# Peptides against a protein of PDB entry 6B4J: the designs that were tried, part 142

Target 1, 315 residues: chain A of PDB entry 6B4J
Amino acid sequence: DITMQWYQQLQDASMQCVLTFEGLTNSKDSQAKKIKMDLQKAATIPVSQISTIAGSKLKEIFDKIHSLLSGKPVQSGGRSVSVTLNPQGLDFVQYKLAEKFVKQGEEEVASHHEAAFPIAVVASGIWELHPRVGDLILAHLHKKCPYSVPFYPTFKEGMALEDYQRMLGYQVKDSKVEQQDNFLKRMSGMIRLYAAIIQLRWPYGNRQEIHPHGLNHGWRWLAQILNMEPLSDVTATLLFDFLEVCGNALMKQYQVQFWKMLILIKEDYFPRIEAITSSGQMGSFIRLKQFLEKCLQHKDIPVPKGFLTSSFWRS

## One batch from the design tools (peptide; made by RFdiffusion4, then SolubleMPNN)

Design b1_p21_5_s3 (from b1_p21_5, 11 letters changed)
Fold by OpenDDE base, seed 5:
Structure b1_p21_5_s3 (fold): chain B 315 residues (1-315), chain A 21 residues (1-21)
Amino acid sequence: as target 1 above (315 residues)
Amino acid sequence: RKEELEKMRKEIEELLQELLS
């Protein structure tokens, strides 16, 4: 399975990255600990500021992240910070930055769907300049949300139930599994962020370059989802999230083929979702139904709320 | 862009055929 091979390759690369900076993370030296914390803050704080900022400030954040990744000193917490302060600094920063982007999907986008777009455009732009960050974004995303690959983890003989639940993307703390609504909320945020990344280009970059992970991956994602048996509540929720965020972009890119896909979803796949939907899960089902019916009726998919406009970049 | 679009369209058609099979 090529999809699973890709998944595993990214996970292996991510694990190798962690091993490369283990010396920095495990150091007992006070100076090394300080450097680690400074680098972690420099990598993560700018990302956390994205959702509250205008276009001009977004550019400043992008430039700061790019400078950090380029080995230049940046100001963080009143200190000059550089990845050159430690031989493992760059690997550590790339990993933590990628992790933070995914975490913003999991937390910020989950609570505020519109936040997907400014976060995604920065992530996309950084990915163009720093491919390793992009690979690590995928690795973190896939690990937290296997449905972004997509695949549905299977229970294996001898596996602990808690481990299986974690593989499915659930948080398990003190032997208590996360509630379904919270789980779906987090998964939705990550899928929405992903759907935004694949369609957005940083406007101040070299537009002649190919998107490192563009809409073709969105099309692949849809195709893979449709080839899988639907999962109760999850498939209906995430399919809606994905289409709401990137459906307009897919429509513009793929035209007639997109509409064929949408008809296939409505006429062939949707009944399969219905068959596994319980009365308590009708909310996600109805939302998807109404979205599909509206789009097919109007022969249009609306631009998603929060989509970045020219006015945003002039602010 | 045209060549890339054509390639993607072909890939889409192949994927659609796989979905319909």
Scores: peptide ipSAE 0.030, ipTM 0.633, DockQ to the pose 0.092
Fold by OpenDDE base, seed 2:
Formats: C-alpha cells, structure tokens, sequence
Structure b1_p21_5_s3 (fold): chain B 315 residues (1-315), chain A 21 residues (1-21)
C-alpha cells in the first residue's frame, strides 16, 4: 500500500529526528536545559501568536520563524536565541515548530475554525522555505489524525484497547477515553488546518514555484476517502470539514472533474454513509447532506469564512 | 445511471493511482 508506505516513511523520519536531538533533550547540563527551553519557546510562542487580526503582525511572526530556522538570532523571552547554540538545535526547533502547528490545528482551529487560514498560510510559507518542517508537520498530523492520510487504523492481535483507541486518534487518560464530541472537534481542527495549508501560498514568497504540498494532495485525499468504507460519524464530519475549507479551491482547480466527484459523493457514497449513521449521529450527516445539496444546486462552493483577503494583508 | 457512477468511480481510482505513483 503506497499510502501506508508514505505514512510510515514520514513517521520514520520523525522518529529519526527525535533521535538526532536526544542529546539536547536528555542533557542534565544546566546550560543545555536552558538552551532547550529557549529554543522550544522561540519555536512555539510565535505560532501561538498567530491571529486573524492583522496581516502585518502575521508577516512579523513569519519573519521571526524563518529567521530562527535560518540560523539567525531571534529575541525570545527577553533573550537572544539561535539554533546555533547547540548542534542539535535546528533539528529540535524544526520538530517542535511542526508539532506546534499541528497542535494549533488540534486546539485553536478546533475551537475557532477561522483560525485555520492564518495558521495555514504561515505553515505553507515556512514549508516552502523549509521542506523538512513540512514533512514533520505531516508526520505529526498523520500520527494525531490518521484520517488526514487517510487511513483507518486496525486493531491488531494482542493490542490493548487503549492503544487502539490512541491509534484512532482518541486521547486516553487514566484509562478514560475521550468523549466522541471532543475527539471529532480535535480531528475537525486538524483536517481544516490541512485543507487550508494545501490551498494557501505565502504572499511574500516566490509564487512562481509549485506549492510544496498543494491541491493535488487534496484531490488525492478525496479520492482515497471515496475508495474507503465510511467510518461512523468520522467520515461525514471530516468530509464536510474538508470540503467547507478547500472545496472552493478544488472547484476552481479541477472544475468539471470536481463536480463529477461531488455527484459521486452525493449519489454513491452518501447512501453508504447513511447506512452506518445512527440516530445520534444524524447531525454530522445532515450537515454534510445540506452542504452538498446546496453546492450541487447552485453549482458553486462558497469561499470559506475566514479566508484571507487582500484587505487582511493591507492591515 | 448506475453504470455511469461506476465509470466515475473507476476514473477516480485511476486518478488516485496516478497521484500515488
């Protein structure tokens, strides 16, 4: 399975990255610990500062992250911080930065869907300049949300139930599994972030270059989803999230082919989703149904709420 | 209509293979 090979390659790369900076993370030296904390803050705080408020602020954040990744000193926590402070500093920062982007999908976007776009445009721009960060973003995303690959993890012989639940993306704490609504909320946030990344380009970069992980991956994702049996509640939820965020972009890119896919979803895939949808899960199903029906009726997919406009970049 | 849907499914599957190759 080519998809699973890709998944595994990214996971292996991520694990290898962790091993490369293990010396920094496991050091008992006071200075090394300080450097680690400074680098972690320098990598993560700017991402947390991403907001929908002003394009100028977003540019400042981008420039700071790019400077850090480029080996330049940046101010963080009142101190000058550079990845050159430790031989493993760059690997560590790339990993933590990627992790933080995905975490913002999991937390911030989950709670505020519009936050997907400013986070995604920064992530996309950084990915363009630093491909390794992009690979690590995918690795973190895929691990937390296997549906972003997409694949449905299977229960293996001898596996603990809790481990299986974690593989499915559930949080399990003190032998208590996460509630379904919270699980879906987090998954939605990550899918929405991903759907935003694949369509957005940093406006101050070289737009003549091909997107490092563009809409072709969105098309692939949809194709793969349609070739899979639907999962109860999950498929309807995430398919809606994905189409709401990037459906307009896919429509513009693939035109007639996109509409054929939408018809296939409505006429062929929907009955399969319906067949596995319980009465308690009708909300997600109905939401997807209404969205598809409106889009097909109007022959248009609206620009998603929160999409970054020219006015945003002038602010 | 059923045949048309099946054709569309096959086209999508082929596209998927091309994208993943």
Amino acid sequence: as target 1 above (315 residues)
Amino acid sequence: RKEELEKMRKEIEELLQELLS
Scores: peptide ipSAE 0.032, ipTM 0.720, DockQ to the pose 0.704; fails the geometry check
Fold by OpenDDE base, seed 3:
Structure b1_p21_5_s3 (fold): chain B 315 residues (1-315), chain A 21 residues (1-21)
Amino acid sequence: as target 1 above (315 residues)
Amino acid sequence: RKEELEKMRKEIEELLQELLS
């Protein structure tokens, strides 16, 4: 189908990117190794420094990332670093940067949901200026969280169980599969980050241009989810996460159509979720139920906690 | 109501195809 074709195209592009900078990553030359490490740090450290503390600091981080991607030298680890240090430097940095944004979703946002917004606004702004980074963000996101596409990977004949578990997004280390709660926590973080990206624009850019991956993709995501059979625990969890983060924005954008969709979720889709929910999974189910009921009752979806305000940008 | 929901499902499916085309 079209969704799977899109998924595969992004994965192919990501794989081609990796092949393009393979010379840099596989080099045994000491200088090349040094350059690789410097570029990797320059790409990833600024992202790890993103916080909810001050808008001015966030701007500094954005400017550093943009400068790096623009071929300008940046200071990292006490050294001047530029993608021009190696012919494969730009591709490598774009890939590692995109990977780091997704990692912040699965780690930082997973643990602190409010962190989604400052990370997302930087990612969105960088995506606007550097479309390839955006494509790579999607590729990394889709690989780690197939539910962000969305699709549910299926077990194929002859497939190893561990490989199937990895396709589902589970981490498997030393033949031990990740616990369900940790898995869902990571998936939640990535979905929340994605939901934030599609609604946010960097305030210091040309906002007259169309969002490179805007709310229409949120609408698409919901539509696709509703056209799929629910997955036990996963669907209830991630649907809640998505709606909590971008439901307000979708409501404002799509208005009556949004509410029709929400009613469809509550009346048609929710019973299907219930039918596959075990007693041990009632937490996510009840949370989604309460959210939907509250939103429908009040005819409103609240602005998510951590949403960036004007006061944040003045700090 | 069931018919209305089914209509909505079809509309969403059509919208999905338009967005991805």
Scores: peptide ipSAE 0.031, ipTM 0.708, DockQ to the pose 0.678; fails the geometry check
Fold by OpenDDE base, seed 4:
Structure b1_p21_5_s3 (fold): chain B 315 residues (1-315), chain A 21 residues (1-21)
Amino acid sequence: as target 1 above (315 residues)
Amino acid sequence: RKEELEKMRKEIEELLQELLS
């Protein structure tokens, strides 16, 4: 399975990255601990500052992240911080930065869907300049949300139930599994972030270059989802999230082929979703149904709320 | 860009054909 091979390759790369900076993370030396903390803050704080307020502020954040990844000193917490402070500093920062982007999907986007776009455009721009960060973003995303690959983890003989639940993306704390609503909320946030990344380009980069992980991956994702049996509640929820965020972009890019796919979803795939949808899960199903019916009726998919316009970049 | 778009469309058509088969 090519998809699973890709998944595993990214996970392996992520694990190798962790091993590379293990000396920094496990050091008991006071100076090393200080450097680690400073680098961690320098990598993560700018991402947390991303907002929908002004394009100029977003540019400042981008420039700061790019400078850090380029080996230049940046100001963080009143201190000058550089990845050159430790030989493992760059790998550590790339990993933590990628992790933070995914966390923003899991937390911020989950609660505020509009936040997907400013986070995604920064992530896309950084990915273009620093491909390793992009690979690590995918690795973190895939691990937390296997549905972003997509694949559905299977229970294996001898596996603990809690481990299986974690593989499915659930948080398990003190032997208590996360509530379904919270789980879906987090998964939705990550899928929405991913759907935004694949369609957005940093406006101040070299636009002549191919998107490092563009809309073709969105099409692939849809194709893979449709080739899989639907999962109760999850498929309807995430398919809606994905199409709401990047459906307009896919429509513009793939035109007639996109509409054929959308018709296929409505006429062929919906009955399969319905067949596994319980009465308590009808909300997600109905939401997807209404969305697709509206889009097919109007022969248009609306631009998602929060999409960055030219006016945003002039602010 | 045109060539890239055509390539992507072809890939999509192939993927879609697989779904429709």
Scores: peptide ipSAE 0.032, ipTM 0.627, DockQ to the pose 0.144; fails the geometry check

Design b1_p21_5_s4 (from b1_p21_5, 12 letters changed)
Fold by OpenDDE base, seed 4:
Structure b1_p21_5_s4 (fold): chain B 315 residues (1-315), chain A 21 residues (1-21)
Amino acid sequence: as target 1 above (315 residues)
Amino acid sequence: RKEELQKMRKELQEALQQLLE
C-alpha cells in the first residue's frame, strides 16, 4: 500500500530526527538545558502569536521563524537565540516547530476554525523554504490524526485497548478515554489546518515554484477517503470539515472533475455514511447533508469564513 | 506552471476514474 508506505517513511524520518537531537534533550548540563529551553521558546512562541488581526504582524512572525531556521540570531524572551548554539539545535527547532503547528490545529483551530488560515499560510511558506519542517508537520499530523493520511488503525492481537484508542487519535489519561465530542473537535481542527495548508501559499515567496504539498494532495485525500468504508461519525465530520475549508479551492482548480466527484459523494458515498449513522450522530450527518445539497444546488462552494483576502495583507 | 497544472489534472482524472469504476 503506497499510502501506508508514505506514512511509515514520514514516521521513520520523525523518529530519526528525535534520535539526532537526543543529546540536547537528555543533557543534564546546565548550559545545554538553558539552550534547549531558549530554542524551544524561540520555535514555539512565534507560532502561538499567529492571529487573524494583521498581515504585517503575520509577516513579522514568518520572518522570525525563517530567520531562526536559517541560522540567524533571533530575539526570544529578551535573549539572543540561534540554532548555532548547539550542533543539534536546527534539528530540534525543526521538530518542535512542526509539532507546534500541529498543536495549533489541535487546539486553536479546533476552538476557532478561522484560525486555520493564518496558521496554514505561515506553515505553507515555511514548508516551501524548509522542506524538512513540512515532512515533520505531516509526521506529527499523521500520528495524532491518522484520518489525515487517511487510514484507520486496526486492532492487533495482543494490543491493549488503551494503545488502540491512542492509535485512533484518542487521548487516554488515567485509564479514561477522551469523550467523543472532544476527540472529534481536535480531529476537526487538524483536518481543517491541513485543508488550509494545501491551498495556501505565502504571498511573499517565489510563486513560480510549485506548492510543496498542494491541492493534488487534497484530491488524493478525498479519493482515498471515498475508497474506504466510512467510519461512524468520524467520516461525516471530517469530510465536512475538509470540504468546507478547501472545497472552494478544489472547485476552482478541478472544475468539472470536482463536481463529478461531489456528485459521486452525494449519490454513492453518502448513503453508505447514512447506513452507519446512529441517532446520536445525526448532527454531523445532517451538517454534511445540508452542505452537499446546498453546494450541488447552487453549483458553488462558498469561500470559507476566515479566508485571507488582499485586505488582510495590506493591514 | 501550466505543465504542473496539466499533470495535476491528469492525476486527478486518473484518480476520479478509479472511483468511477
Scores: peptide ipSAE 0.034, ipTM 0.618, DockQ to the pose 0.142; fails the geometry check
Fold by OpenDDE base, seed 5:
Structure b1_p21_5_s4 (fold): chain B 315 residues (1-315), chain A 21 residues (1-21)
Amino acid sequence: as target 1 above (315 residues)
Amino acid sequence: RKEELQKMRKELQEALQQLLE
């Protein structure tokens, strides 16, 4: 399975990355611990500062992250911080930065869907300049949300139920599994972030370069989802999330092919979703239904709320 | 990896095309 091979390759690369900076993470030296914490803050704080307020602020954040990844000193917490402070500093920062982007999908975007766009455009721009960060973003995303690959993890003989639940993307704490609504909320945030990344380019970069992970991956994702059996509640939720965020971009890119696919979803795939939808899950089902019907009726996919406009970049 | 991803995308797109037929 080529999809699973890709998944595993990214996971292996991520694991190898962790091993490369193990010396930094396991050090008992006080100076090494200080460097680690400074690097972690320098990598993650700028991402947490991403907002929809002003394009100028977003540019400052981008420049700071890029400077850090380029080996330049940056100011963090009133101190000068550089990845050159430790031989493993760059690997550590790339890993933590990628992890933080995905975490913002899981937390911030999950609660505020509009936040997907400013986070995604920074992530896309950084990915363009630092491909390893992009691969690590995918690795973190795939691990937390296997539906972003997409694949459905299978229960294997001898596997603990909790481990299986974690593989499915559930949080399990003290032998208690996460509630379905919270699970879906987190998955939605990550899918929305992903859907935003694949369509956005950093406006101050070299636009002549090919998007490192562009809309063709959105088309691939849809194709793979449609080739899979629907999963109760999950498929309806995430398919809606994906189409709401990147449907307009896909429509513009693929034109007639997109509409054929949308008809296929409505006429062929949607009944399969309906067949596995319980009465308690009708909310997600109805939302997807209404979206599809509206889009087909109007022959248009609306630009998603929160999409970055020219006015945003002038602010 | 790039070649593998290209192959994967092609295969999935072809599979989608078959669904549209």
Scores: peptide ipSAE 0.032, ipTM 0.621, DockQ to the pose 0.082
Fold by OpenDDE base, seed 1:
Structure b1_p21_5_s4 (fold): chain B 315 residues (1-315), chain A 21 residues (1-21)
Amino acid sequence: as target 1 above (315 residues)
Amino acid sequence: RKEELQKMRKELQEALQQLLE
């Protein structure tokens, strides 16, 4: 399966990255520990500062991240920090930065859907300049949310139930699995972030270049989802999240083909989702249904709430 | 490696596009 090969290649690259900076992460040396912590903060704090407040502030954050990845010193925690402080510093920072972007999906976007757009535009812009960060974003995303690939992990003989639950994206702590609502909330956040990344370009870059991971991947994702048997509650939830965030962009890009896809969902895929939906899980299904019916009736998909406008970039 | 991944993505897209044609 070509999709699984791609998944595995990204996971392998991520694993190789971890091995590359193992010396930095496992060091018992006090100076190395200090450098590690400084680099980790320098990589992650700017991402946590991303907000919908002002475009100028977002530009400052972007410039800081880009400077760090470019080997320039940046101020973090009152200290000058550079990836050149350790030979493994760049790999470590790229990994931690990518991890943090995905974490903002599962935490911030999960709670505040509008946050997807400012986070995504920074991630997209950084990906354009630093392709390795983009690959690591995908690797982290795919591992935490296999539905972003998409594929459904299967239980293998001899596997512990907890390990299978983790593969599905559930958090398991003290032998307690995460509640379904919290699980879906986190998955939704990550899917929404992904859907935003594939459609957004950093406005201060060379927009004449092809998006490093653009809407064609959104089209691929939808096609793959539709070719899979639906998973109870999950498929309806994430399909809605995806279409709400990037449906307008996909409509503009693919036009007639996009509408054919929506008809396919309505006529073919809805019955399949319904067949596996219990009475207690109808919420996600009904939400998707209402969204699609509205879009088909109006022959339009609305611009998502929180989409960045020209006024945002002038602030 | 990048080129190979890009090729794989393209092939995947082409294969999946048939679902919507």
Scores: peptide ipSAE 0.032, ipTM 0.575, DockQ to the pose 0.045
Fold by OpenDDE base, seed 2:
Structure b1_p21_5_s4 (fold): chain B 315 residues (1-315), chain A 21 residues (1-21)
Amino acid sequence: as target 1 above (315 residues)
Amino acid sequence: RKEELQKMRKELQEALQQLLE
């Protein structure tokens, strides 16, 4: 399976990255610990500062992240921080930065869907300049949300139930599995972030270049989802999230082919989703149904709420 | 209609394969 091979390659690369900076992370040296903490803060704090408030602020954040990844000193916590402070500093920062982007999908976007766009445009721009960060974003995303690949993790012989639940993307703490609503909320946030990344380009970059992970991956994702059996509640939820965020962009890109796919969803895939939808899960199903019916009726997919406009970049 | 749906499924599968190559 080519998809699973790709998944595994990204996971292997991520694991190798962790091994590469193990010396920094496991060091007992006081100076090394300080460097680690400074680098971690320098990588993650700017991402946390991403907001929908002003394009100028977003540019400052982008420039800071790019400077850090380029080996330039940046100010963080009142200190000058550089990846050159340790031979493993760049690998560590790339990993932590990628992890933080995905975490913002999991937490911030999950709670505030509109936050997907400013986070995604920064992530996309950084990915364009630093491909390794992009690969690590995918690795983190895929691990936390296998549905972003997409694939459904399988229960293996001898596997603990908790481990299987974690593979499915659930958080398990103190032998308590995460509630379904919270699980879906986190998955939604990550899918929405992904759907935003694949359509957005940093406006101050070289737009003549091909998007490093563009809408073709959105088409691939949809095609793969439609070729899979639906999963109860998950498929309806995430398919809606994905289409709400990137459906307009996909419509513009693929035009007639996109509409054919929507017809296929309505005529062929909906009955399959419905067949596995319980009465308690009808909310997600109905939401998807209503969205698709409206889109098909109007022959249009609306621009998602929170989409970055020219006025945003002038602020 | 059934044949049309089958055709659409094949087209999507082919598109997926091309993107993975």
Scores: peptide ipSAE 0.071, ipTM 0.762, DockQ to the pose 0.774; fails the geometry check

